# Peptides against a protein of PDB entry 4X86: the designs that were tried, part 25

Target 1, 56 residues: chain A of PDB entry 4X86
Amino acid sequence: EGPQLLLSEAVSRAAKAAGARPLTSPESLSRDLEAPEVQESYRQQLRSDIQKRLQE

## One batch from the design tools (peptide; aimed at target 1 E37 S41 L46 D49)

Design b2_p26_3_s1 (made by RFdiffusion4, then SolubleMPNN; from b2_p26_3, 14 letters changed)
Fold by OpenDDE base, seed 1:
Structure b2_p26_3_s1 (fold): chain B 56 residues (1-56), chain A 26 residues (1-26)
Amino acid sequence: as target 1 above (56 residues)
Amino acid sequence: SPEAVREIQERALQQGLEQLARLRAR
């Protein structure tokens, strides 16, 4: 299964829920989080965790 | 379930951010 949210969107929602504001500009943060290597790592981790959950 | 997937995504997000923080702190 693939992620329902992009990493950048997931971080945005988490930050809002926690009332946290990034030290850098939102644009810079989004740029970093939307980097292909970062998103791919998140996708792989999510896939792995889902597989582990299915094995339980 | 969608709820289970959300929980997994939240854990993956936390773990990923912690890993990134450690890498950037080097």
Scores: peptide ipSAE 0.104, ipTM 0.566, DockQ to the pose 0.528
OpenDDE base, seeds 2, 3, 4, 5: peptide ipSAE 0.097, 0.099, 0.100, 0.100; ipTM 0.566, 0.568, 0.564, 0.572

Design b2_p26_3_s2 (made by RFdiffusion4, then SolubleMPNN; from b2_p26_3, 13 letters changed)
Fold by OpenDDE base, seed 3:
Formats: structure tokens, sequence, C-alpha cells
Structure b2_p26_3_s2 (fold): chain B 56 residues (1-56), chain A 26 residues (1-26)
């Protein structure tokens, strides 16, 4: 599979794999993870990390 | 490699969660 650039999707897969449940409501978590500033930060971090690895 | 991609995404996920936590706490 290719890299995932969506934080909400990444968290969802991680939570499912770990069998973890949020302490807050799933709806609240989804809302937080879909916030533009949070998603953009994740995208930038992922892109930056990939670029660093390509240069190593 | 697939392992490298997984490692990158794991680190990015951790950083994303940390960012989310900071934003929520602020």
Amino acid sequence: as target 1 above (56 residues)
Amino acid sequence: SAEDVAAIQARALAQGLATLARLRAA
C-alpha cells in the first residue's frame, strides 16, 4: 500500500489495529482529526519525513 | 521499502497525535 496522507485515516487504522477506543466520543475524535490545521500539520510532517528519507 | 514507509507513517502519526494533543490543550 502507498503512504497515507490523511491523519484521520491513519489514526483510524492505528486504533483499529490496536483495538483502542477513544476516551471521548468517536464523533468528537473524528471532528478533531478532520480539523484543517491538524490535517495540514500531519501532511507537512509526512511529506517532510519522506523527503528526508529519500535524501538519506 | 514497505518497512521504511511503515516506519515513516508511524513516526508521522505520532507527531500528528502530539500536535493534536497540543492544540486541544491550548
Scores: peptide ipSAE 0.089, ipTM 0.533, DockQ to the pose 0.777
OpenDDE base, seeds 1, 2, 4, 5: peptide ipSAE 0.074, 0.075, 0.075, 0.075; ipTM 0.507, 0.517, 0.509, 0.510

Design b2_p26_3_s3 (made by RFdiffusion4, then SolubleMPNN; from b2_p26_3, 12 letters changed)
Fold by OpenDDE base, seed 3:
Structure b2_p26_3_s3 (fold): chain B 56 residues (1-56), chain A 26 residues (1-26)
Amino acid sequence: as target 1 above (56 residues)
Amino acid sequence: SAADIAEIQRRALEQGLATLARLRAA
């Protein structure tokens, strides 16, 4: 639910913006960040943060 | 809107990760 916000995409954009490379490879990092449990944790934290802001 | 807040949070995350990446690369 809500807008599509991928952790892997956010990290990739951050790495590109910083001109930084992971120690292993961008592909391996993306694979790790696309793991369902990691993405779900990110989504839940984001949702929680939004809810907190809406309650201000 | 909630969507706007989500986008702000996403951008904040990207900015933070970029900062950490720069620190690691330095």
Scores: peptide ipSAE 0.066, ipTM 0.513, DockQ to the pose 0.126
OpenDDE base, seeds 1, 2, 4, 5: peptide ipSAE 0.058, 0.055, 0.058, 0.063; ipTM 0.507, 0.492, 0.493, 0.517

Design b2_p26_3_s4 (made by RFdiffusion4, then SolubleMPNN; from b2_p26_3, 14 letters changed)
Fold by OpenDDE base, seed 5:
Structure b2_p26_3_s4 (fold): chain B 56 residues (1-56), chain A 26 residues (1-26)
Amino acid sequence: as target 1 above (56 residues)
Amino acid sequence: SAAAVAEIQQRALQQGLEKLAELRAR
């Protein structure tokens, strides 16, 4: 349960907004960010952050 | 509000990147 947002997509959007280019290829960066443990951590942190803000 | 959503996303993104760095340092 909870939001299902992709860290890889979030980072891509942030980089684009900042006009930043990765030192490595976009494909390698995406591969790292799509790792299951990374994505799950991001999901949990996103859920936790939403809960914290709602409790304020 | 839209501002609140942006703040949540920013914090979550930073936390996710920190976790990524931690995992890749292994």
Scores: peptide ipSAE 0.087, ipTM 0.586, DockQ to the pose 0.604
OpenDDE base, seeds 1, 2, 3, 4: peptide ipSAE 0.084, 0.069, 0.085, 0.083; ipTM 0.585, 0.552, 0.584, 0.583; seed 1 fails the geometry check

Design b2_p26_4 (made by RFdiffusion4; failed a check: too like the target's own chain)
Pose (drawn by RFdiffusion4):
Structure b2_p26_4 (pose): chain A 56 residues (1-56), chain P 26 residues (1-26)
Amino acid sequence: as target 1 above (56 residues)
Amino acid sequence: AETIAELNESTLRTGLETLSRLLERE
């Protein structure tokens, strides 16, 4: 489809493709992925990378 | 498709590294 805008969904898809199951639970992992610093860092990386590929 | 895959890999790695550093500080 397209680049995943939600980090939590991107991680879930990656874990499923890697066959990885959490030691805790998907709910606990998602809660940690929603920490403001983590989500903001992801958003900044996405913005920077999209602008760069647009630079062609 | 390839661009989408590269974007998903790059941004995912950054998010996971940021989570690791946050959890180490806690």

Design b2_p26_4_s1 (made by RFdiffusion4, then SolubleMPNN; from b2_p26_4, 15 letters changed)
Fold by OpenDDE base, seed 5:
Structure b2_p26_4_s1 (fold): chain B 56 residues (1-56), chain A 26 residues (1-26)
Amino acid sequence: as target 1 above (56 residues)
Amino acid sequence: SAAVEELNRRTLQQGLEQLAALRARR
């Protein structure tokens, strides 16, 4: 499971928890999630979160 | 379609915001 799958799954779970539902095809949403800049942003956020936890 | 793109973007943003909130609460 690469970052793409992790991000898509994470977003899907979070969206479900928030009650958010895409009104478009899952394929189009997946395409947006697969954008390199989106995946990189997510990776950076995870790193930041980990660093914050280590500082606590 | 611009409408499709907007809906997907909003869904993505809401999902990411919720994900960040969930992580912050752990």
Scores: peptide ipSAE 0.073, ipTM 0.526, DockQ to the pose 0.044
OpenDDE base, seeds 1, 2, 3, 4: peptide ipSAE 0.042, 0.034, 0.044, 0.030; ipTM 0.443, 0.477, 0.442, 0.490

Design b2_p26_4_s2 (made by RFdiffusion4, then SolubleMPNN; from b2_p26_4, 15 letters changed)
Fold by OpenDDE base, seed 3:
Structure b2_p26_4_s2 (fold): chain B 56 residues (1-56), chain A 26 residues (1-26)
Amino acid sequence: as target 1 above (56 residues)
Amino acid sequence: SEAVEELNRRTLEQGLQQLAELRARR
């Protein structure tokens, strides 16, 4: 059940869907979000969120 | 896979909205 998308890809898709405009360049945002420690935090949160949704 | 992607999208959209609200208060 791990995330199949990198956090950077997920954020980009979510931002597009919500019509949100980043204050920084998309490239800079993607670079920061691709850091391994950030991706690991995302994985943990996503797994937690999935578990919460399955219990609803 | 589709269900996970939808969940991920919703979670991130909510986070982005919260950030926008925080910025609007400054």
Scores: peptide ipSAE 0.092, ipTM 0.528, DockQ to the pose 0.163
OpenDDE base, seeds 1, 2, 4, 5: peptide ipSAE 0.035, 0.038, 0.086, 0.088; ipTM 0.579, 0.589, 0.522, 0.532

Design b2_p26_4_s3 (made by RFdiffusion4, then SolubleMPNN; from b2_p26_4, 12 letters changed)
Fold by OpenDDE base, seed 3:
Structure b2_p26_4_s3 (fold): chain B 56 residues (1-56), chain A 26 residues (1-26)
Amino acid sequence: as target 1 above (56 residues)
Amino acid sequence: SEAVQELNERTLQQGLEQLARLRARR
């Protein structure tokens, strides 16, 4: 039951929800966000953030 | 789960908004 979203997917959804437009092409941004080391860092941060939110 | 996905989207949205505010101050 851990974080299931890829960082690239999460960024796209969050940007759309906020009405934010990327400064670069969506394809370029997605490519950078799909790097394995970036995805793993995000997964760890997301897990921590969820735990903090549930404790509030 | 659906709950985890919702929290993920909210957390990331807030982070992006914070970054936008920091950039606007410079």
Scores: peptide ipSAE 0.078, ipTM 0.531, DockQ to the pose 0.152
OpenDDE base, seeds 1, 2, 4, 5: peptide ipSAE 0.070, 0.072, 0.068, 0.069; ipTM 0.526, 0.524, 0.526, 0.529; seed 2 fails the geometry check

Design b2_p26_4_s4 (made by RFdiffusion4, then SolubleMPNN; from b2_p26_4, 14 letters changed)
Fold by OpenDDE base, seed 3:
Structure b2_p26_4_s4 (fold): chain B 56 residues (1-56), chain A 26 residues (1-26)
Amino acid sequence: as target 1 above (56 residues)
Amino acid sequence: SAAVEELNRRTLAQGLEQLARLRARR
């Protein structure tokens, strides 16, 4: 159990907010970000980050 | 909000670091 935000969505929002553009195509970046192992790693990090923020 | 934008920027940086680590293990 834990937060279930998509890394691809988080990166898309962050890129828009920062005005950043990838060096490669957006489609290639999205493909990498949607890989199951990448999503799981992000979920773990997100949970950790939320816990750290709650402790501040 | 500025708080949401800051969270998004940090999330992007962390996500890219995780991608780099996963690629290095392949």
Scores: peptide ipSAE 0.093, ipTM 0.547, DockQ to the pose 0.359
OpenDDE base, seeds 1, 2, 4, 5: peptide ipSAE 0.086, 0.073, 0.083, 0.088; ipTM 0.547, 0.507, 0.525, 0.530; seed 2 fails the geometry check

Design b2_p26_5 (made by RFdiffusion4)
Pose (drawn by RFdiffusion4):
Structure b2_p26_5 (pose): chain A 56 residues (1-56), chain P 26 residues (1-26)
Amino acid sequence: as target 1 above (56 residues)
Amino acid sequence: AEEEEAQERLVRNSLTVLRERLEREA
């Protein structure tokens, strides 16, 4: 479809493709992925990468 | 394919930030 805007869904998809199951639970992992610093770092990376590919 | 590789790099880097954040809290 397109680049995943939600980091939690991006990690869930990656784990499923890797066959990885959490030691804790998907809910606990998602809660940690929603930490403001983690979500903001992801948003900045995404903004920077999109702008660069647009630079063609 | 390029888009998928870029998504993988973004997820990997974000998981490193999460690990470093949890280590500071511990």

Design b2_p26_6 (made by RFdiffusion4)
Pose (drawn by RFdiffusion4):
Structure b2_p26_6 (pose): chain A 56 residues (1-56), chain P 26 residues (1-26)
Amino acid sequence: as target 1 above (56 residues)
Amino acid sequence: DATQNELVAKVLEEFKERFSHHKFFF
C-alpha cells in the first residue's frame, strides 16, 4: 500500500514477517512504541527521507 | 518498503534501552 505512518503497525508487520513473537505481549510492545520520543524520531526520519526522494 | 524497514531499525536501535525487556521467541 504505502509507507506505514504508525510505527506500531510497522513493527507489528515486521515481526510477523520475521516470525517473531514477543516475550511480553503485543499490547506491552505497542505501549512502548508509542512513547513520544520514539514516535517523534520516526516521524522526523520519515519526513527527512520523503523530502530527499522528492529531491529528484 | 526496504527503506522504511531500515528507518524502523534505526529508530529501534536509538531507543534500544527502552526496548531491552522486549525479547522474542522464534

Design b2_p26_6_s1 (made by RFdiffusion4, then SolubleMPNN; from b2_p26_6, 16 letters changed)
Fold by OpenDDE base, seed 4:
Structure b2_p26_6_s1 (fold): chain B 56 residues (1-56), chain A 26 residues (1-26)
Amino acid sequence: as target 1 above (56 residues)
Amino acid sequence: SARQQAIVQQVLAEHADLFAHHGFLY
């Protein structure tokens, strides 16, 4: 359960909003962000943070 | 609920701020 948001998409939105560029390259960043284990870690963190806020 | 949706959006916004500052050049 939880919101369905890809980490790569979230980072892209953040970078665009801030006018930021990756320290390495867009391609390298995308490769790292799209790794399944990285996406899963983000999903877990996002879910955890949301749940904590709901309890406040 | 609307409250829950607002909380989700707030958490997403906070994560976005962290993403923007870490590993990026302005």
Scores: peptide ipSAE 0.398, ipTM 0.819, DockQ to the pose 0.308
OpenDDE base, seeds 1, 2, 3, 5: peptide ipSAE 0.395, 0.394, 0.397, 0.397; ipTM 0.818, 0.823, 0.818, 0.821

Design b2_p26_6_s2 (made by RFdiffusion4, then SolubleMPNN; from b2_p26_6, 15 letters changed)
Fold by OpenDDE base, seed 4:
Structure b2_p26_6_s2 (fold): chain B 56 residues (1-56), chain A 26 residues (1-26)
Amino acid sequence: as target 1 above (56 residues)
Amino acid sequence: SARQQEIVQQVLAEHADLFAHHGFRY
């Protein structure tokens, strides 16, 4: 339950909107962003921040 | 609700921007 958007996908959308290029390579960055522990931490942070905003 | 969806999208965008600034050049 909660947001289903992957971190890698979210970052890609933001980068595209800003016209930004990866500092290393798309493949290296994707590998880092798709790491399970990174994705889980992101999901938890998103959920927490969303809950805080909804309570404001 | 629609307002709740807007909040969700805003938080998503903020987090994505932080990671983009760290891993990307403009």
Scores: peptide ipSAE 0.391, ipTM 0.813, DockQ to the pose 0.342
OpenDDE base, seeds 1, 2, 3, 5: peptide ipSAE 0.385, 0.389, 0.378, 0.390; ipTM 0.812, 0.814, 0.811, 0.813

Design b2_p26_6_s3 (made by RFdiffusion4, then SolubleMPNN; from b2_p26_6, 17 letters changed)
Fold by OpenDDE base, seed 2:
Structure b2_p26_6_s3 (fold): chain B 56 residues (1-56), chain A 26 residues (1-26)
Amino acid sequence: as target 1 above (56 residues)
Amino acid sequence: DERQRAIVEQVLAKHADLFAHHGFLY
């Protein structure tokens, strides 16, 4: 199976790469992103999107 | 894997709305 990233880690890395800043505290953002239902939804979407792109 | 890295970056870009939903400022 391919690489797996936690949503919080992915958001953090993407934010740094894009020069984006959270409007709230990093702690509050981290708490929201660590919600299990949010993480699972992201995992499913990420997997689906990667699989689709691999077929192209 | 360079291709997989590119795909991940593109997926993250596709989900830019996720950043907006969680209050990111560019």
Scores: peptide ipSAE 0.105, ipTM 0.560, DockQ to the pose 0.390
OpenDDE base, seeds 1, 3, 4, 5: peptide ipSAE 0.102, 0.102, 0.079, 0.099; ipTM 0.551, 0.561, 0.561, 0.558

Design b2_p26_6_s4 (made by RFdiffusion4, then SolubleMPNN; from b2_p26_6, 16 letters changed)
Fold by OpenDDE base, seed 5:
Structure b2_p26_6_s4 (fold): chain B 56 residues (1-56), chain A 26 residues (1-26)
Amino acid sequence: as target 1 above (56 residues)
Amino acid sequence: SARQQAIVQQVLAEHADLFAHHGFRY
C-alpha cells in the first residue's frame, strides 16, 4: 500500500529541480538509493508521514 | 482526493529534498 515511486526517482526529480549534481556519480548514487534497505526505510517513513498528515 | 494528493506530493518532495541535500552539490 502507498506510493510506488522509487527513492532514486524521487531524488532525481528533486535534484533536477534544484540544478544539483551528485557528490559522487550518478551511478554510485543510483546504486545506493536502490539498495533494498534504503528503499524500505524510505517507504516506511513516507507512509508514516503521510498517515500522520492525513489524520490532521 | 485533492487533499490526499497534495499531502502525498508534499511528503515526497520533503523526503527527496532531504536526500538530495545529503548527497548533492548545488
Scores: peptide ipSAE 0.398, ipTM 0.816, DockQ to the pose 0.345
OpenDDE base, seeds 1, 2, 3, 4: peptide ipSAE 0.394, 0.390, 0.395, 0.395; ipTM 0.815, 0.815, 0.814, 0.816

Design b2_p26_7 (made by RFdiffusion4)
Pose (drawn by RFdiffusion4):
Structure b2_p26_7 (pose): chain A 56 residues (1-56), chain P 26 residues (1-26)
Amino acid sequence: as target 1 above (56 residues)
Amino acid sequence: SLTTDQLIELGQTLAHEQVEEFFESL
């Protein structure tokens, strides 16, 4: 489809492809991924990388 | 459990990889 805008969904997909199951629960992992600093860092990385590929 | 720094690194790595793959697919 496209680049995942939600980090939590990107991690869920990656774990499923890696066959990884959490020691805790998917709900506990998602809660931690929603921490503002983590989501903001992801959004900035995404913005930077899109702009750079657009620079062609 | 992962630390905040590990979660940030992981998020940045996934964001970069998905952007590169999306544009290579065009």

Design b2_p26_7_s1 (made by RFdiffusion4, then SolubleMPNN; from b2_p26_7, 18 letters changed; failed a check: too like the target's own chain)
Amino acid sequence: MPSLEELIALGQQLARSDVIAYRLQQ

Design b2_p26_7_s2 (made by RFdiffusion4, then SolubleMPNN; from b2_p26_7, 16 letters changed; failed a check: too like the target's own chain)
Amino acid sequence: PLSLEQLIELGRQLARSEVIAKRLQE

Design b2_p26_7_s3 (made by RFdiffusion4, then SolubleMPNN; from b2_p26_7, 16 letters changed; failed a check: too like the target's own chain)
Amino acid sequence: MLSREELIELGRQLARSDVIAYRLQL

Design b2_p26_7_s4 (made by RFdiffusion4, then SolubleMPNN; from b2_p26_7, 18 letters changed; failed a check: too like the target's own chain)
Amino acid sequence: APSLEELIALGQQLARSDVIAYRLQQ

Design b2_p26_8 (made by RFdiffusion4)
Pose (drawn by RFdiffusion4):
Order: C-alpha cells, then sequence, then structure tokens
Structure b2_p26_8 (pose): chain A 56 residues (1-56), chain P 26 residues (1-26)
C-alpha cells in the first residue's frame, strides 16, 4: 500500500513478518510505541526521508 | 521501484522509532 504513518502498525507488521511474539502483550508494546518522543522521532524521520527522495 | 522506495522509507523510520524507544527504556 504505502509507508505506514502509524509506528505501532509498522512494528506490528514487522514482528509478524519476523515471527516474533512479545514477552508482554501487543497492547503493552503498542502503549510504549505511542510515547510522544518515539512517535515524534518517527514522524521527523519520515518527513526527512520523503523530502529527500522528492529531491530528484 | 515504488514498492522498494516504500520499503526503504518504512525500514529507516522503523529503526529510528525502535532506537528512540530503547533509549527511553534505559
Amino acid sequence: as target 1 above (56 residues)
Amino acid sequence: SLATLFAELDANALRTGLETLAELLE
């Protein structure tokens, strides 16, 4: 489809493809991924990378 | 080519998000 805008869903997909299951629960992992610092860092990385590919 | 581009964007952004999470948990 496209680049995943939600980090929590990107991690869920990656874990499924890697066959990884959490020691805790998907709900606990998702809660931690929603921490503002983590989501903001992801958004900044995405913005930077899209602009750079657009630079062609 | 477009699918590879999307995979590259997701891989870079995902790594950054996981490194930031690891730093908070430390």

Design b2_p26_8_s1 (made by RFdiffusion4, then SolubleMPNN; from b2_p26_8, 14 letters changed)
Fold by OpenDDE base, seed 4:
Structure b2_p26_8_s1 (fold): chain B 56 residues (1-56), chain A 26 residues (1-26)
Amino acid sequence: as target 1 above (56 residues)
Amino acid sequence: SAAAAVAELNERSLAQGLATLAALRA
């Protein structure tokens, strides 16, 4: 088990864990989260967070 | 533990990802 690099998957897991549902349909939200610019931003943030943790 | 570290990183990154999404859609 390692850090997940897919934002859509992370959001889905978080929503299920919290018992929360988006105001829009899950499918619509999933499509938004699959946008390349969103995915790339998430990847960069995850990488940055890992680096910060390693420095601690 | 490794599991705790991964969980923490995922939660932090998810929050930041959602903030990024909001900014991109604004």
Scores: peptide ipSAE 0.079, ipTM 0.532, DockQ to the pose 0.696
OpenDDE base, seeds 1, 2, 3, 5: peptide ipSAE 0.067, 0.040, 0.028, 0.074; ipTM 0.520, 0.478, 0.479, 0.542; seed 3 fails the geometry check

Design b2_p26_8_s2 (made by RFdiffusion4, then SolubleMPNN; from b2_p26_8, 15 letters changed)
Fold by OpenDDE base, seed 5:
Structure b2_p26_8_s2 (fold): chain B 56 residues (1-56), chain A 26 residues (1-26)
Amino acid sequence: as target 1 above (56 residues)
Amino acid sequence: SEAEAIRELNERSLAQGLSTLARLRA
């Protein structure tokens, strides 16, 4: 099934690296990103994207 | 490890996307 990656963690780290500020509060954004359905969608998308890269 | 490699690549991709969006908003 592959490694378990957290969307909230990934976005937080990426935002910091990019120096990007969310339009809403960081806390609000983190709350939204931690929703189970959002996390599951991210997992599926990530899996799909990786597969596409491997097939290129 | 595989997990670390995936996290690194994904983080770079997300950072690039967020930077692009930030510029568009400015």
Scores: peptide ipSAE 0.212, ipTM 0.743, DockQ to the pose 0.128
OpenDDE base, seeds 1, 2, 3, 4: peptide ipSAE 0.209, 0.210, 0.211, 0.211; ipTM 0.741, 0.740, 0.744, 0.741

Design b2_p26_8_s3 (made by RFdiffusion4, then SolubleMPNN; from b2_p26_8, 15 letters changed)
Fold by OpenDDE base, seed 3:
Order: C-alpha cells, then sequence, then structure tokens
Structure b2_p26_8_s3 (fold): chain B 56 residues (1-56), chain A 26 residues (1-26)
C-alpha cells in the first residue's frame, strides 16, 4: 500500500533527505527497523502524513 | 499526472518517516 523499496535503500534515502549521518551502518539500522512495533509506528505515521498532504 | 504526484508524496513521506525512526532508534 506504499512505495516498495528495500529497507537498506529506504534508510539511505531517509538519511540523505534529513541530512543525517547514522552512527551505525545502513544495513544494521535497517535490521533494527524491522522490529514489528517500529514497522507499525511507521505505517501509522506514513498514512497520516500522506492524508495530511492530500488534504492541503 | 495526479497518480505520479501521489506516488511522489508517498516516497517523500517514507523517507521522512524512516529518518524520524532512525533518530529515535540510534
Amino acid sequence: as target 1 above (56 residues)
Amino acid sequence: SAAAAVEELNRRSLAQGLATLARLRA
């Protein structure tokens, strides 16, 4: 229901967009982000953000 | 197109969301 990207690619793009430099490797960060609670939080945030943008 | 615009919004929102999560988990 959203963009289909590998997590490693998504993390890299996110870091670039935010001007951030992760202390760990993108691969390690991607593994951490696969936790179910993290994925659910992201899903909710993504849907909310998209809805807000579409309403503007 | 409208479809392309929505796709771009989706992609940008994905990046922003993951960036926020990266900060919280780092």
Scores: peptide ipSAE 0.074, ipTM 0.489, DockQ to the pose 0.294
OpenDDE base, seeds 1, 2, 4, 5: peptide ipSAE 0.064, 0.073, 0.061, 0.068; ipTM 0.493, 0.512, 0.513, 0.500

Design b2_p26_8_s4 (made by RFdiffusion4, then SolubleMPNN; from b2_p26_8, 14 letters changed)
Fold by OpenDDE base, seed 4:
Structure b2_p26_8_s4 (fold): chain B 56 residues (1-56), chain A 26 residues (1-26)
Amino acid sequence: as target 1 above (56 residues)
Amino acid sequence: SEAAAIEELNARSLAQGLATLARLRA
């Protein structure tokens, strides 16, 4: 199985759960989270986490 | 699914980190 959530959605859910609000505008945060290198790093992290869980 | 469960755990961990940062900043 592969990742189901985008980084932006994961961050939004986490921020809401923690009661945290961005210090900058939502647009600025979205732009940062949509950066290709950031998205790829997140995808790799999730894939690695899934693989580790399946192996354990 | 396993993938969904892992993503939920990661979201919770991220939330905890954000909460910690918020407390330290406040």
Scores: peptide ipSAE 0.149, ipTM 0.625, DockQ to the pose 0.131
OpenDDE base, seeds 1, 2, 3, 5: peptide ipSAE 0.095, 0.091, 0.116, 0.106; ipTM 0.552, 0.530, 0.604, 0.585

## One batch from the design tools (peptide; aimed at target 1 P3)

Design b2_p27_1 (made by RFdiffusion4)
Pose (drawn by RFdiffusion4):
Structure b2_p27_1 (pose): chain A 56 residues (1-56), chain P 27 residues (1-27)
Amino acid sequence: as target 1 above (56 residues)
Amino acid sequence: EELTEAVEEYAAEIVEELIEEGRMVLE
């Protein structure tokens, strides 16, 4: 489809493709992925990379 | 397409780090 805007859904996909199951729970992992610092860092990386590819 | 791959690689790196920290286990 497209680049995943939600880091939590990106990680869930990646874990499923890797066959990884959490030691805790998907709910606990998602809660931690929603920490403001983590979500903001992801948003900044996404903005930087899309602008760069647009630079063609 | 390239951006989608970069998002998938970034998310994979997080899964690898969680496996190293002992917070995830492989099937």

Design b2_p27_1_s1 (made by RFdiffusion4, then SolubleMPNN; from b2_p27_1, 16 letters changed)
Fold by OpenDDE base, seed 4:
Structure b2_p27_1_s1 (fold): chain B 56 residues (1-56), chain A 27 residues (1-27)
Amino acid sequence: as target 1 above (56 residues)
Amino acid sequence: DALTQQVDAYARRIVEEYLARGLLERE
């Protein structure tokens, strides 16, 4: 399968790789990450980072 | 690929922030 680009999925993978878990629940964490301001920041940062990488 | 790398890099930043804020904890 192709790369998963959902923020919640990426954070879940990163947390597991770091041996970290939410104090509440994975569902609560995902809900927080679905907030519109968080999603917008994610979109903008991802776009910016990719553009910077392309310009290297 | 570059896209996956950037997604993962951003996710790691969030994990670090959430660890610092006590929203995540190390097992």
Scores: peptide ipSAE 0.619, ipTM 0.912, DockQ to the pose 0.670
OpenDDE base, seeds 1, 2, 3, 5: peptide ipSAE 0.586, 0.583, 0.565, 0.559; ipTM 0.904, 0.902, 0.898, 0.895

Design b2_p27_1_s2 (made by RFdiffusion4, then SolubleMPNN; from b2_p27_1, 11 letters changed)
Fold by OpenDDE base, seed 3:
Structure b2_p27_1_s2 (fold): chain B 56 residues (1-56), chain A 27 residues (1-27)
Amino acid sequence: as target 1 above (56 residues)
Amino acid sequence: SELAQLVEERARAIVEELLAEGRLELE
């Protein structure tokens, strides 16, 4: 519970909620999503989303 | 919370992308 600021955890949770599963394995997908550049992109997108919401 | 909602929305969008790419499949 609570917001997941880690991409791998956020996607894992959302995928389960949507009834979706990885073609390979949860661990393999998580490994890919834990790449620093991928995680940073996610954080930047979240920050952008927050800034937009603050302006509403 | 507002933050929780934003995170969930972002994560759901990413799941949709992964589905489109064939990295995720629906059960």
Scores: peptide ipSAE 0.711, ipTM 0.925, DockQ to the pose 0.673
OpenDDE base, seeds 1, 2, 4, 5: peptide ipSAE 0.709, 0.708, 0.709, 0.707; ipTM 0.925, 0.925, 0.925, 0.925

Design b2_p27_1_s3 (made by RFdiffusion4, then SolubleMPNN; from b2_p27_1, 15 letters changed)
Fold by OpenDDE base, seed 4:
Structure b2_p27_1_s3 (fold): chain B 56 residues (1-56), chain A 27 residues (1-27)
Amino acid sequence: as target 1 above (56 residues)
Amino acid sequence: SELAQLVEERARRIVEEYLARGLLERE
């Protein structure tokens, strides 16, 4: 339905679309991307992107 | 959806970075 805003989900979807896979495992990659500081940084960057688009 | 497009654009950039760093590989 709506877009996934989690970094782990977004990267997973984009990787599959690009025909790419993790060298370790999907679970290991997701665990790394689900770190709170990593997710928060992603959210802030996404918010910044939205603000920039609204100003254009 | 503009939001969906922004998410996809950001995610694609991350995928390309991870490919370059060897964290992801092309099938």
Scores: peptide ipSAE 0.583, ipTM 0.903, DockQ to the pose 0.683
OpenDDE base, seeds 1, 2, 3, 5: peptide ipSAE 0.580, 0.582, 0.578, 0.582; ipTM 0.903, 0.903, 0.902, 0.903

Design b2_p27_1_s4 (made by RFdiffusion4, then SolubleMPNN; from b2_p27_1, 14 letters changed)
Fold by OpenDDE base, seed 3:
Structure b2_p27_1_s4 (fold): chain B 56 residues (1-56), chain A 27 residues (1-27)
Amino acid sequence: as target 1 above (56 residues)
Amino acid sequence: SALTAAVDAAARAIVEALLAAGRLELE
């Protein structure tokens, strides 16, 4: 799976764990996750977090 | 797994951002 699918699945799990739900609809959330800035943020944070955890 | 934890952390950060942006809401 590509980054977009990884993001959507990861966010879905994280949102449920946090007790969070889409304000409007799951479809709206999907559109939000397709936004370039969101995907880039995920990429950066994932990369950073991997690096941090490898150092631990 | 460090990778699993990293994915979870990154996803949680996105969730927090979406909450702040009013795209998600807490139950």
Scores: peptide ipSAE 0.627, ipTM 0.899, DockQ to the pose 0.593
OpenDDE base, seeds 1, 2, 4, 5: peptide ipSAE 0.626, 0.626, 0.625, 0.626; ipTM 0.899, 0.899, 0.899, 0.899

